# Ledger of designs, part 87: peptides against a protein of PDB entry 3C66

Target 1, 189 residues: chain A of PDB entry 3C66
Amino acid sequence: KSWANLFEKNDFFFRYKFYLEITAYTRGSDEQHLKWSGLVESKVRLLVMKLEVLAGIKIAHPFTKPFESSYCCPTEDDYEMIQDKYGSHKTETALNALKLVTDENKEEESIKDAPKAYLSTMYIGLDFNIENKKEKVDIHIPCTEFVNLCRSFNEDYGDHKVFNLALRFVKGYDLPDEVFDENEKRPSK

## One batch from the design tools (peptide; made by RFdiffusion4, then SolubleMPNN)

Design b2_p19_3_s2 (from b2_p19_3, 6 letters changed)
Fold by OpenDDE base, seed 3:
Structure b2_p19_3_s2 (fold): chain B 189 residues (1-189), chain A 19 residues (1-19)
Amino acid sequence: as target 1 above (189 residues)
Amino acid sequence: MKAKAIINESELTFTPEYD
């Protein structure tokens, strides 16, 4: 497949067995989130470069478009729940306990002034040079470097009550529903 | 050593499982 085809949503999320999800979380203002997520997004290519040089990684291809979502997030516990549950089809249904902010509802009084958690998620499709299922790939170093690079940019990003960054390794069949169109079936196991 | 699937400033080591 051409690189162009990898940037089509449907082709990208069926192309790989494994994905790395990079989610920037912000419990605060949309402006805070824009700055934080924009920073994270700007560094994803550096992470890709670091992943590509690992012997166990054959391909690391970023999906260039972030997935954006926001939830009413009244409490810290809600924010922790979002971070725990988001990014996996197995767990994402727990997010139904929260009010998803949409363009249609964002002006409702109960939503407009409510505390919000903002999410921006980037995806990296991964192909491995692993012939044997028992071989371990350690992506700790590049992932840690990436997190440190993002967090060190501004002292404000040290506030984990506001700003968080998660990396999730996910199988294609466990990708969140948001990555698929309504007419698409998620990959099978 | 359990494969870590999620990191938040933590170590991620995984073994690709081919189901």
Scores: peptide ipSAE 0.038, ipTM 0.635, DockQ to the pose 0.238
Fold by OpenDDE base, seed 2:
Formats: structure tokens, sequence, C-alpha cells
Structure b2_p19_3_s2 (fold): chain B 189 residues (1-189), chain A 19 residues (1-19)
């Protein structure tokens, strides 16, 4: 069974207590973002493989589809705010201060030519071995290796003003609203 | 350049910086 057939969207974000969120950020052109996010996405499978072999990790399952969003991002401060606030239900409301780009508004003159931040977010559901719950599972090494792998692919990806990459450990109850359908109840603590 | 992982909010949240 291909990984693609294992998870309907609706069940994936309820199956795990913990998720690793991987977000590729681009403040630039759509073309730049497509290249960057496509690269990051292509490497997620390697990260999964590295996570799966850790003694403390029982399961590492990637969600196969990225979540895509873009914001009007006129300043560097706005871009920093996006990176700080995105990826957590506790903080994502701060993004309401920015104009979300949608299919309905993307052709508006004020949006069309505006500087944009593009986001592509991937999720890995994590299940930990109970016996090892007494020990902190250190995922720092595989995560750092993943970041280095992505960033080293092209010299242009070293420009943090344009290209960013974040890995966030998120509890199921603190997942962003975008992962749930309107009729879905957020997981409890 | 190696990305330095800045740990934010938790030991498992990383924002890479280049040194």
Amino acid sequence: as target 1 above (189 residues)
Amino acid sequence: MKAKAIINESELTFTPEYD
C-alpha cells in the first residue's frame, strides 16, 4: 500500500499526539518558492527515514500533501512575524494582521504586485515508544541534517531574507486551524 | 555553511541560522 493511500486527511491530524511541522518559507517570487518548497518536499522522505531509526520513535508518518499559503509581506518584520507566529494554533491569529492571498483576491492590483511570503508546510505524525518516554527523544540531529541538506543544495538558499525553513514540534491540540475541516473538532489536550 | 539550529519554544522547534 503506498503511503498516499494510508491516510485520508481527516484521520491523519487525529492519529498522533505529536507532529513535526516542516515549513518552507519564501519571500520572493512564486518561481523561487516552487523551487525551494519542491526541494524541501523532496527531502522529507529522507528525514522520515532518519526519524524511523531512532530508538525512541515508533512511527514517523508523513502527510503526503503540503499545505500552501501566501501572505502580502511588505516588510522584513512581517516576514519574521510570519515565521514566528505560523504553525501553532496559539499564535496563528497574529497572521490576521496580514493579507492572505487567495484565488479570489490574487488579481487585485494591491495584491498582484505586492511582495509576498509563500509557505509550504508538511507534517510528520510521530508516535513514541512508551519504554523510551522516560528519555527525551532527541530529534535534533536528523532535523539539523535535514536543514543542512536542503540549504546546501543551492547557494541562493543561504539568503535568509528570501528563503527560510522551520521545523516545529507541535502537539495535536495546537496544530494550525488549516489542517482541520470547518466541521472538525480540534483534538483535546 | 552549516545551518545553526535555533531552538525556539521547545527543544524540538528549530529555525536555522547560518553562522
Scores: peptide ipSAE 0.034, ipTM 0.606, DockQ to the pose 0.090
Fold by OpenDDE base, seed 1:
Structure b2_p19_3_s2 (fold): chain B 189 residues (1-189), chain A 19 residues (1-19)
Amino acid sequence: as target 1 above (189 residues)
Amino acid sequence: MKAKAIINESELTFTPEYD
């Protein structure tokens, strides 16, 4: 039984207090992004396996589907801003300064030929062992190994002007709005 | 090359940079 069949989307983002967000960024073509994001997504299972064996982690559960978005990204500064602001409810409002690409607007002349930043985000729900409240769980090691694994796969993925990869630890109440349906109330603090 | 993890907002939030 695939992990996908266990939980509806709505249950997943309310189930955990903590999430690890894995975002693949591409400022380039859709084809470049498809290759990059597909690689990152293919390695998430290895990260989960490394997280599950940490003494402080009770559960590491991946959400099965990526979240996809794209923005008109005319400058490198805009691309840096996207990477800084995306992935947190506190900061995501800054993205409103950029044009979100949608199925409705993608054929507009001003959008069609514009430089774009593509985003693919994977989520891992985390449950920690409370018994050792004093033990700091260090997830940097497995996360860094994961990043190195993705970046080392192809030399082209070393170009930070085009390809980026970020990992963000986020509390459930600070998840981006994209993970919730319009009628869903964000988890409370 | 080892990716240098830059901690952004928390001890668990980081962006990998390459030196």
Scores: peptide ipSAE 0.032, ipTM 0.594, DockQ to the pose 0.098
Fold by OpenDDE base, seed 5:
Structure b2_p19_3_s2 (fold): chain B 189 residues (1-189), chain A 19 residues (1-19)
Amino acid sequence: as target 1 above (189 residues)
Amino acid sequence: MKAKAIINESELTFTPEYD
């Protein structure tokens, strides 16, 4: 398959057994989120470069487009719940307790004026060199450096009540439903 | 500052807490 076909949504989320999810969270304005998520997205290429040089990683391929979502988020507890539950098929059903903002409902008065949590999620497909069965690939170093790079860019991004950044390692069968079309079957274990 | 990795359900899921 040509390199060009690797970044089609349908091929990408079935191609790898493992994914790194990078989610920028903002509980605030759309403008705040646009700045924060845009910064995070701009640094993903640097993370990919740092992952690719690890001996245990054969391939690190970023998906080119973020997944965008937003929830009505009236409390800090709701914001913590979103950060805990988002990014895994096993836990994402807990988010059904919150109102998902959609193009169809965003103009409703109760949603329009509500506090919101915004999410932008980037995906990196990972292929590992299995031959070294015993060597745990430690991705914590490049991931921590990435988070530090993003949060240190502006003092405001140190406010965890507003801005958060999570990195989640997910197996292909545990990817969120958002990455699959309605007619697509989730990868099996 | 030790980044406390909040290891969520995945052992590789971490959110650095900045002390």
Scores: peptide ipSAE 0.033, ipTM 0.594, DockQ to the pose 0.087

Design b2_p19_3_s3 (from b2_p19_3, 8 letters changed)
Fold by OpenDDE base, seed 4:
Order: C-alpha cells, then structure tokens, then sequence
Structure b2_p19_3_s3 (fold): chain B 189 residues (1-189), chain A 19 residues (1-19)
C-alpha cells in the first residue's frame, strides 16, 4: 500500500501517542515564508529517515500536508511569544492575544498592512520501541542535523529575526487545535 | 555556532511515558 493511502487525514492525529512538530516561522513577507517553509518541508523526509533508524523509534510517519497559519506580529516580542506558545494546546491560548489572520479578515486594512508572522507546521507521528518504560529515546541528533541542514541552506535563513525553525515533541492530547476538525474530540490522556 | 533552532533540547530527549 502506498504511503499516500495510509494517511487518511482523519486518523493521523489519533494514531500516535507522540508527535514531532516541525514549525517553520517567518516574520516577513509571504514570499520569504514560501521559500523557507518549502525548504523545510522538502527536508522533512530526510529527518524521517534519520528517525526511523533510531533504535528507540519503531515508526516515524510524516503527515503529508503542512498546517499554515499567520498572525499579526507587530513586535519582535510578539514573534518570540508565538514561537514560545505555538504547538501545544496547553499554551496556544496565549496566542489569542494576537490577531490570527484568516481568509475572512486578511483584507481588513489593519491586518493587510500589519507585519505578519507566518507559520508552517509539519507533523511526524512517532511510535516507539519501548520494551522498558525507562528507556530514553534521544532524537536530539537527527533533529539538530535537520535544523542545521535547513539553516545552512541559505545564509539568509540564519537571520533569527526573520526565519525560525522549531521542533517540538508533543503528546497527542496536547496537539494544537488546528489539527482537529471542529467535530473531532481531542485524544484523552 | 549551531543555529539555535528552538529545539527545546529538553523535549528532544524524552522517555515516552506509555501510560
């Protein structure tokens, strides 16, 4: 069965207890974000391959589509806040202090001309080979290699004021709301 | 200098608590 047939959207965020979130952040133009997020997305497969060979990882399955969001981001502090709070249901409510850009509001003058932070988030579902509940899985190496690969691709991507990349390990019950449809109930603990 | 990804380095080393 082709990988494409395995990931019907509906069950991906319920299939795994654990997810690796990969978020490309851009505070700049949409064009800058498209280039940056497109690069990051293009490298996710390499990260998956590196994760799959780790002894503690049984399965690393990428979700095929990024989640795209954008916020009005008038300050650098707001951009830092976005990067701190995004990617966890526990913390994402702090983002309600910012104006989410939507298709309905994007043409409003106050939003159209506002500085924006763009987010593109990719998910990898993780299943672990845990024979012993005490085994630590360290994904630091492949994740660091991935970040270095993305950041070193172009010198411009070294500018943390514009381009950021986060990798977050998230439990299924703590996934952002955006991954669930309005009618879907979050996984329980 | 390793580009600081906000890899919460602490989050990349996890013991999967299987409840």
Amino acid sequence: as target 1 above (189 residues)
Amino acid sequence: HMPKARIDESELTFTPEYD
Scores: peptide ipSAE 0.072, ipTM 0.698, DockQ to the pose 0.571
Fold by OpenDDE base, seed 3:
Structure b2_p19_3_s3 (fold): chain B 189 residues (1-189), chain A 19 residues (1-19)
Amino acid sequence: as target 1 above (189 residues)
Amino acid sequence: HMPKARIDESELTFTPEYD
């Protein structure tokens, strides 16, 4: 199937039972985030290639467009909370305690100069080989190598107070609400 | 019955433990 069919957001998030979420976090400037998230995004293809060669993985398809969000993030605890709660429908409601930055509010004085956490999230849809029921698919290795590749690119990216990178394995029914349109129903379990 | 690929959800959460 052509990669072109992955541009349809609606089909992508219903197509797979499992997703790998890759989120680049930045508590800093938009410029810092652009550099960091752009780097991470540029490496996702290498992760996909490493996933595809695993015997237990039938298919690993990246969604090509990142999901971008930002929150007012006045404290380090808020930044930890964002990283803990983001990326799962079960926990994302905790983020409602923070001010989401939107195009409508970004110029408000209380938001404009506020410390922000920026998020860029990429998704990889995963289909597993059913026949290999007994073999644990260890995606830990390629994921670790990916994180190391991103973090080692620049010494500044070693600062976990500013730059973070999370990989989450998520079931389709537990994907964040942001991946669905208002008229779409979340996949059932 | 779709075979449960036991992807242990716990093993796949790569939070880099900061030492």
Scores: peptide ipSAE 0.040, ipTM 0.579, DockQ to the pose 0.045
Fold by OpenDDE base, seed 2:
Structure b2_p19_3_s3 (fold): chain B 189 residues (1-189), chain A 19 residues (1-19)
Amino acid sequence: as target 1 above (189 residues)
Amino acid sequence: HMPKARIDESELTFTPEYD
């Protein structure tokens, strides 16, 4: 299959058993999020390159488009909850307690002026080169370097009350619902 | 010192089981 076919949403989220999810969080303005997420997204290719050279990784393929979402986030506890619960099908239902911001509701007075958490999520599909089923793959180093690269770019990104970054290893059957179309069945275990 | 990212270290060191 050509490289181009990996960028079709429907094929990508069924192709791999494992994904690395990268989420940039911002509790602040849309402008703050645009800068932060744009930075993170710009560095994902460097993470991919570092993952691909690991002996245990056969393939690291990024999905090219971020998934964007935003929630009304009135408290720091809500922001913590978002960061804890987002990115896994097992836990994402907890986000239903928050108001999702949509194009249809964003102009409502209760939403327009409300504090918001913005999320931009990138995915990397992973295929492993494991000769021995007991071998561990450690991606901690490249992930840590990526985080350090993003967080050190601007001093403002050191404010964890505003800017956060998460890297989550996710199995295909536990991907968030947002990655699938309404007519698509989630991968089985 | 708050971690610069939310990284579940247990998730970053794994044995991928291919069923």
Scores: peptide ipSAE 0.067, ipTM 0.689, DockQ to the pose 0.558
Fold by OpenDDE base, seed 1:
Structure b2_p19_3_s3 (fold): chain B 189 residues (1-189), chain A 19 residues (1-19)
Amino acid sequence: as target 1 above (189 residues)
Amino acid sequence: HMPKARIDESELTFTPEYD
């Protein structure tokens, strides 16, 4: 049974208390982002395998589809702000200061020729062994190995002005609004 | 040089505080 058919979108973001967000950022062309995000996405399965073997992790389950967004990003400071604020409900409201690129507005001259930041985000739902509640689970090693694997694939991906990669540990109640449908209430604390 | 992945190293070491 393919992992893809196990969870409809609707149940995945309510199923776990904890999520690992993996976001590929590109300030450049759509073609550059497609190559970078596609590489990152292709390696997520290796990260999952490394997480599943950790004693404190009971389940590491990837969501099968990336979330994609793009913003008008005229400055390096805007790009840093996007990377700082994205991926948490508490901080994502700061992104409202930037123009979100949509299918409706992408043909506007002011947007078409503007520098853009592209985002592709993958989610991993995490369940921990209850018996080990007192044991610190350290996912730093597999996450660092994953980042090194992605960044070392091509020398161009070493340019932090263009290509970035973030891993964020997020509680289910603090997931970005983009993961929920308009009629869905985010998980409560 | 560890690639500055924005890994908040502090967030990757979690005690699962089940609030």
Scores: peptide ipSAE 0.073, ipTM 0.697, DockQ to the pose 0.548

Design b2_p19_3_s4 (from b2_p19_3, 7 letters changed)
Fold by OpenDDE base, seed 1:
Structure b2_p19_3_s4 (fold): chain B 189 residues (1-189), chain A 19 residues (1-19)
Amino acid sequence: as target 1 above (189 residues)
Amino acid sequence: HMAKARIDESELIFTPEYD
């Protein structure tokens, strides 16, 4: 089976118990987001390489495609809420208070000119070499290096009112609903 | 200067509990 077949959406989110989520946030224009998210996405492979060499990590496999979403985001508080609640099934229901931008509604006058938050999320499936259930795995260093690499690329990306980057460690049963098709059952605990 | 990422550092140090 070619490497390409291993990363088809169909089973990726069922293969691992653990995932690292990398989300690029932009409260601004779609053009700003395309540049920011494109940069972040281009560096994910470097993060994977750094994760793979850690003794506690057996496998780090990136999903090949980002997940894209956008919300009407009229206030900075709304933007903070999006960043706090997104990326976990436990908390994502709070986002229902905001208007999701879709292809069907994007031309509505109330949405078209509204401030928006854009989200692009990359996933890395993780498998660990843990012989002893008590061994800790620390991925803090490669994650911090990755964030620094992305944020330092352009001075504009230092503006936290516009550009943000989050890394979240998530269990397979707590992945956001967006990664599953309507007919797919979420992994059990 | 560590660029502020929304990283809870405590969440990146974990014992993988395979339930």
Scores: peptide ipSAE 0.199, ipTM 0.783, DockQ to the pose 0.574
Fold by OpenDDE base, seed 2:
Structure b2_p19_3_s4 (fold): chain B 189 residues (1-189), chain A 19 residues (1-19)
Amino acid sequence: as target 1 above (189 residues)
Amino acid sequence: HMAKARIDESELIFTPEYD
């Protein structure tokens, strides 16, 4: 399979058993999110490079496009819930309690002026080079460096009430529904 | 100050089990 096929959505989310999810959260304006998510996205390649040089990682392949979503987020508790529940198929159903903003509903009066949480999620497919099945892979260092790099870029990004960044290690069978088409079967365990 | 990311550190140190 050509490297080009790894960039096809359908192939990418079936290709790996493990994924690293990188989600930029913004509870604020579209402009704030655009700047924040754009920064995070711009640094993902650096994270990939740092992951690839780890002895336990054989492959780290980023998916080329972010997944974008936004929710009406009237409270800080809602924002916390989004950050807690998003990024896993096991927990994402909790987000159904919130109003998803869509192109169809964004002009509704109840949505247009409502506080919103914006999400941009990048995915990295991971393949490991583990000789011993009991060996641990530690990606803490490059992930921490990545977070520090993003958060330190602008003082405003230190405001956790507005800007957040999550890195989640997810198995293919537990990827969010957003990565699959309606006709695609989720990978099995 | 290490920038707080929602990183479950336990998730970043793992044994990948290939089935």
Scores: peptide ipSAE 0.168, ipTM 0.766, DockQ to the pose 0.594
Fold by OpenDDE base, seed 5:
Structure b2_p19_3_s4 (fold): chain B 189 residues (1-189), chain A 19 residues (1-19)
Amino acid sequence: as target 1 above (189 residues)
Amino acid sequence: HMAKARIDESELIFTPEYD
């Protein structure tokens, strides 16, 4: 079975107990976001390779497609809130205070001309080789190297007011609602 | 200079709890 057939969306978010979530944020133009997110996405394979060689990691499998979303983001405080609350089911309800941009509303004048925060999110499914329940897994080194690689690519990507990058370790039951179809039930704890 | 990612480094050191 080709690697491509193993990662249907419907099975990927149920297959693992743990995920690494990588989100590229842009408060600016869609063109700026396309360049930034495209760069981040292009480097995910390098992160996977570094994760796979860690003794505590049995499997690191990237989901092949990003999840795209955008919000009306009139203030810097709103942008901070998005970055703080996005990426976890526990906290994502706070985003309901912001206007989500959809295909249905994107042409509305109030949304079209509004400052936006763009989000592109990649997922890596993780399976661990832990002999003892007390063993810690440390992935901060490859993650930090990945961030440094992305941020150092262009001087413009050092502007935290515009470009941000987050990595979050998420349990399967705490994945954002966007990864599940309407008819799918969230994994139980 | 470590480029500040919004990485809570503490979240990247974890004990996987397999229930």
Scores: peptide ipSAE 0.208, ipTM 0.783, DockQ to the pose 0.568
Fold by OpenDDE base, seed 4:
Structure b2_p19_3_s4 (fold): chain B 189 residues (1-189), chain A 19 residues (1-19)
Amino acid sequence: as target 1 above (189 residues)
Amino acid sequence: HMAKARIDESELIFTPEYD
């Protein structure tokens, strides 16, 4: 199968049991988020390369497109909540307390002028070389290096009030709803 | 200085359970 066939969106989120989620958060302007998320996205390939060389990792396959979302985020606590709850189906329902910005509602006065948190999420599908069910895989080093690389690129990206970066290991059945089409059933356990 | 990412380091050390 050509590499091109491997990037067909249709089965990516069903192909792997495990995913690494990389989410760039911005509480600020669209321009700030565009720069931040663009930087993060540009570095994902470097993370993949570092993951691929780990003995426990058989495959690290990036999904080519980010998932974009934004929420009305009036408070710092809301921003913290978004970062805590996003990225897992188990917890994402808590985000229903916030107003999701959509193309349909973005021009509403209450939304247009509201502070926003922007999210761009990249996914890496993971397959592991685990012969023994008890072997631990440790990906903290490449992940930490990735974060350091992104955060150190510009001093502004050190401001955690505005810019954040999360890496989350997620099982396929616990992927956020956004990765599935309305007609797709999420993977079972 | 390690830039503080929301990396739950505990989540990045895992035993992949293939059910």
Scores: peptide ipSAE 0.204, ipTM 0.786, DockQ to the pose 0.567; fails the geometry check

Design b2_p19_4_s1 (from b2_p19_4, 8 letters changed)
Fold by OpenDDE base, seed 1:
Structure b2_p19_4_s1 (fold): chain B 189 residues (1-189), chain A 19 residues (1-19)
Amino acid sequence: as target 1 above (189 residues)
Amino acid sequence: MEPEVIISEDGNVLRLPTK
């Protein structure tokens, strides 16, 4: 099972030229994040269905597993920085200013009691219909509907100080480092 | 030829609510 999962992961992030990233953010407890991210993940299939019916989209394939990370997040400004910089290779180096929570450090007193931001990210690989000669593909509407669907599920998810949701369109060469193994080279432009 | 993909009015990221 582990080898099959690794192979599928590696193939997925080289298979498409374009990706849609869906990131659920929580500045609060791990329990709050589990509920929020679980909800978002449960709705991704609906977004895929809406994308697939667009004339400019040939294929929309979700990756089945979320990527999980968490940071010590002492201020609201740090939380905004995470949301601004995460999800692109070009900008993710700014996150090095924050303490990444790991299994090795999570029990340290300075980390254990610190405010945290939790991130769960889902990926959709996209292939476009070049034959339609449409230079522009608008996915704003289905993406907006998806965000509204997730936020409307519970009144608590309207608190932007705690819960946030972002969708990012990313080229394969600009995917975050987290999707690649240490020995893998990211796709070229 | 690569399509221009529109996800938001301002760039490649959609965040709601937007500031």
Scores: peptide ipSAE 0.560, ipTM 0.914, DockQ to the pose 0.566
Fold by OpenDDE base, seed 4:
Structure b2_p19_4_s1 (fold): chain B 189 residues (1-189), chain A 19 residues (1-19)
Amino acid sequence: as target 1 above (189 residues)
Amino acid sequence: MEPEVIISEDGNVLRLPTK
């Protein structure tokens, strides 16, 4: 059975208490982002495999589709802000200071020609094998290896002014709003 | 039960090192 058939899209973001978010950032052209995000996405399965074999991880299930977003990003500071604030419901409201590019506004002159930051985010649902409440699960190594793998693929991806990659551990109640439909209620704490 | 998950030294986020 393909991974795609195992997950109903409708409950993925309610099924797990914990998620790993993998976000590829590009401040540049759409073409640059497509290449970068495509690379990152192509490697996610390797990260999943590395996570699954950790003793503390019971389940690591990737969501099969990336979430795509883009913002008008006039400055490098804006780009850093996006990278700092994106991926958590607690902090994502700071992104309201930027113009989200939508299908409705993308042709506006002020948006069409503006510098943009592109984001592609993959999600991995996590379930843990914990014996006690104080158990630590270290996923630093697999995550670091993943980042290094993506970064080392092409020299261009070493330009942090253009290309970035973040892995964020997030609780279900703190997932970004983008993962929920308008009619869906955010998971409670 | 909630495990303490370690991704990086800087908390719950691992980013590409800015050289």
Scores: peptide ipSAE 0.560, ipTM 0.916, DockQ to the pose 0.645
Fold by OpenDDE base, seed 5:
Structure b2_p19_4_s1 (fold): chain B 189 residues (1-189), chain A 19 residues (1-19)
Amino acid sequence: as target 1 above (189 residues)
Amino acid sequence: MEPEVIISEDGNVLRLPTK
């Protein structure tokens, strides 16, 4: 199968049983988010390289395009809720309590001037070298190093009220709905 | 077989600063 087919959205989210989800959060301006998410995205390749050298990881394959979303986020509690609930099919329904910004509604007065939380999400497909059921794969170190690398780039990114970064390990059947087209069936457990 | 993957002490999510 050509490498080109590996980067098709539809094939990517069905190819792996496991994914690492990297989400950059910004509660602020679009400009702030573009800078922050752009930085995070630029460093994903370094994380991939660190994951690939781990004995338990056979493949770490990044999806090339971020998923972008934004919510009306009037309070800090709403921002915490987004960070807590986003990135898993099990919990993402809680986000329905917030107003998702869409191309259809972005010009509405109640949305246009409202505080926003912006999300940019990158995915890495993972394949593991599993010899036995008791085998543990620890990815804490490379993930922590990645977060620290991004946060340390600019002093402004230390403001957790504005900028946040999360890495989530997810199973294919628990991927957010955003990665699937309306006509695609979610992978089974 | 599913591997046990460790990403953080707080489950399957790593957030810094950690609460």
Scores: peptide ipSAE 0.555, ipTM 0.912, DockQ to the pose 0.572
Fold by OpenDDE base, seed 3:
Order: sequence, then C-alpha cells, then structure tokens
Structure b2_p19_4_s1 (fold): chain B 189 residues (1-189), chain A 19 residues (1-19)
Amino acid sequence: as target 1 above (189 residues)
Amino acid sequence: MEPEVIISEDGNVLRLPTK
C-alpha cells in the first residue's frame, strides 16, 4: 500500500500541462496556520466540483496532500514578497533571500523565536477540452467564490496582515521545485 | 495550442482582496 501511494504521487506533476495552485499563507503562530490551512484544504473539493462543470475544463484532479513550508518573516514586506514570488519556478529564487525553516534548523535560537510565514499549498491538475483550446477559459468566478467562502468562514481570516490566500494558474514546466523529487527532471516547455 | 485561461483581471494569480 505504501509503495502504490508513492508511485501515484510521483506522476501527478507530470500528468497535466496545467495546474491550479491554492496557497494558504499565515504570518503568525503554527496554531493559526493549522486552522487556516485546514479550512482551505477542506473547501478544495468544492472548488474542484465547480471547475469540473465548466465547459472548457475536461478534468480537475486535486493532489491529496498539501505542500508545507515556512520562512523566517521579520517584516510585512517580506510577507508580501513571499506572496508575490512563491508558486512559480521563475520567481521562487527570490525566496532564497529569506531563511527557510527546516527540521534541521528549526531549533536554532535565531529561528525558533523568529516571526514566521507558513505556507500550505494544494494543487489541482487541469485538462482542457480541445474544442475550447482556441477559446478563453474563464475560471475567475469559481476561484473568487472559493476565496470568498474561505475568507467569510471566520472574521479573523479577514486580517490580511496574518491570513492570506492565493490561487495561481501555472504551467507544468513552471511548477515550484518543491513538487519534484531530487532525482526528477522538471517538465520541459 | 494552449488555452488562454483567465483567473483574474491581473493575470494568472488571484489573491485575497485586501480590504
């Protein structure tokens, strides 16, 4: 059972040419992030259902596990930079200016008590109908409804200094490095 | 031919509107 799950994971980021990334951001405590990300994750299925009924979308398949990362985030500007640069291979190198929190460094005094930004990212693989490849596929409405649903769940999630949510449409060759194993090659253009 | 996908007015990213 464990091997089958590993193999199913390994091909997800090669199966589709297009992905929708859903990232929940929290600049605060781990507990705050756990609640926020958990809420967002719980609603992804509703977004998938709304995407699947669109004429231009043939398939919308969610990846079952979130990707988790955290950065030392001493300023609000750093938090904005994370939200701007994360989620694309083209821009993610800018995050190297920040200290990534790892299992190896999390106990360091300079990291342990530092302000942090937490990220949880869900992926949806997308396949489009050939007939609509020449047409614009507008997914703005279901994505906006999803954002509003998550934000309206609790008044605390209206505090954009702490809680944020982004949806990014990404091509397979521009997926973040985090989705690939060290031995995997990034899809070509 | 790749589909033109619209997620927001600002391109390929939809962020929570800052109130």
Scores: peptide ipSAE 0.558, ipTM 0.915, DockQ to the pose 0.650

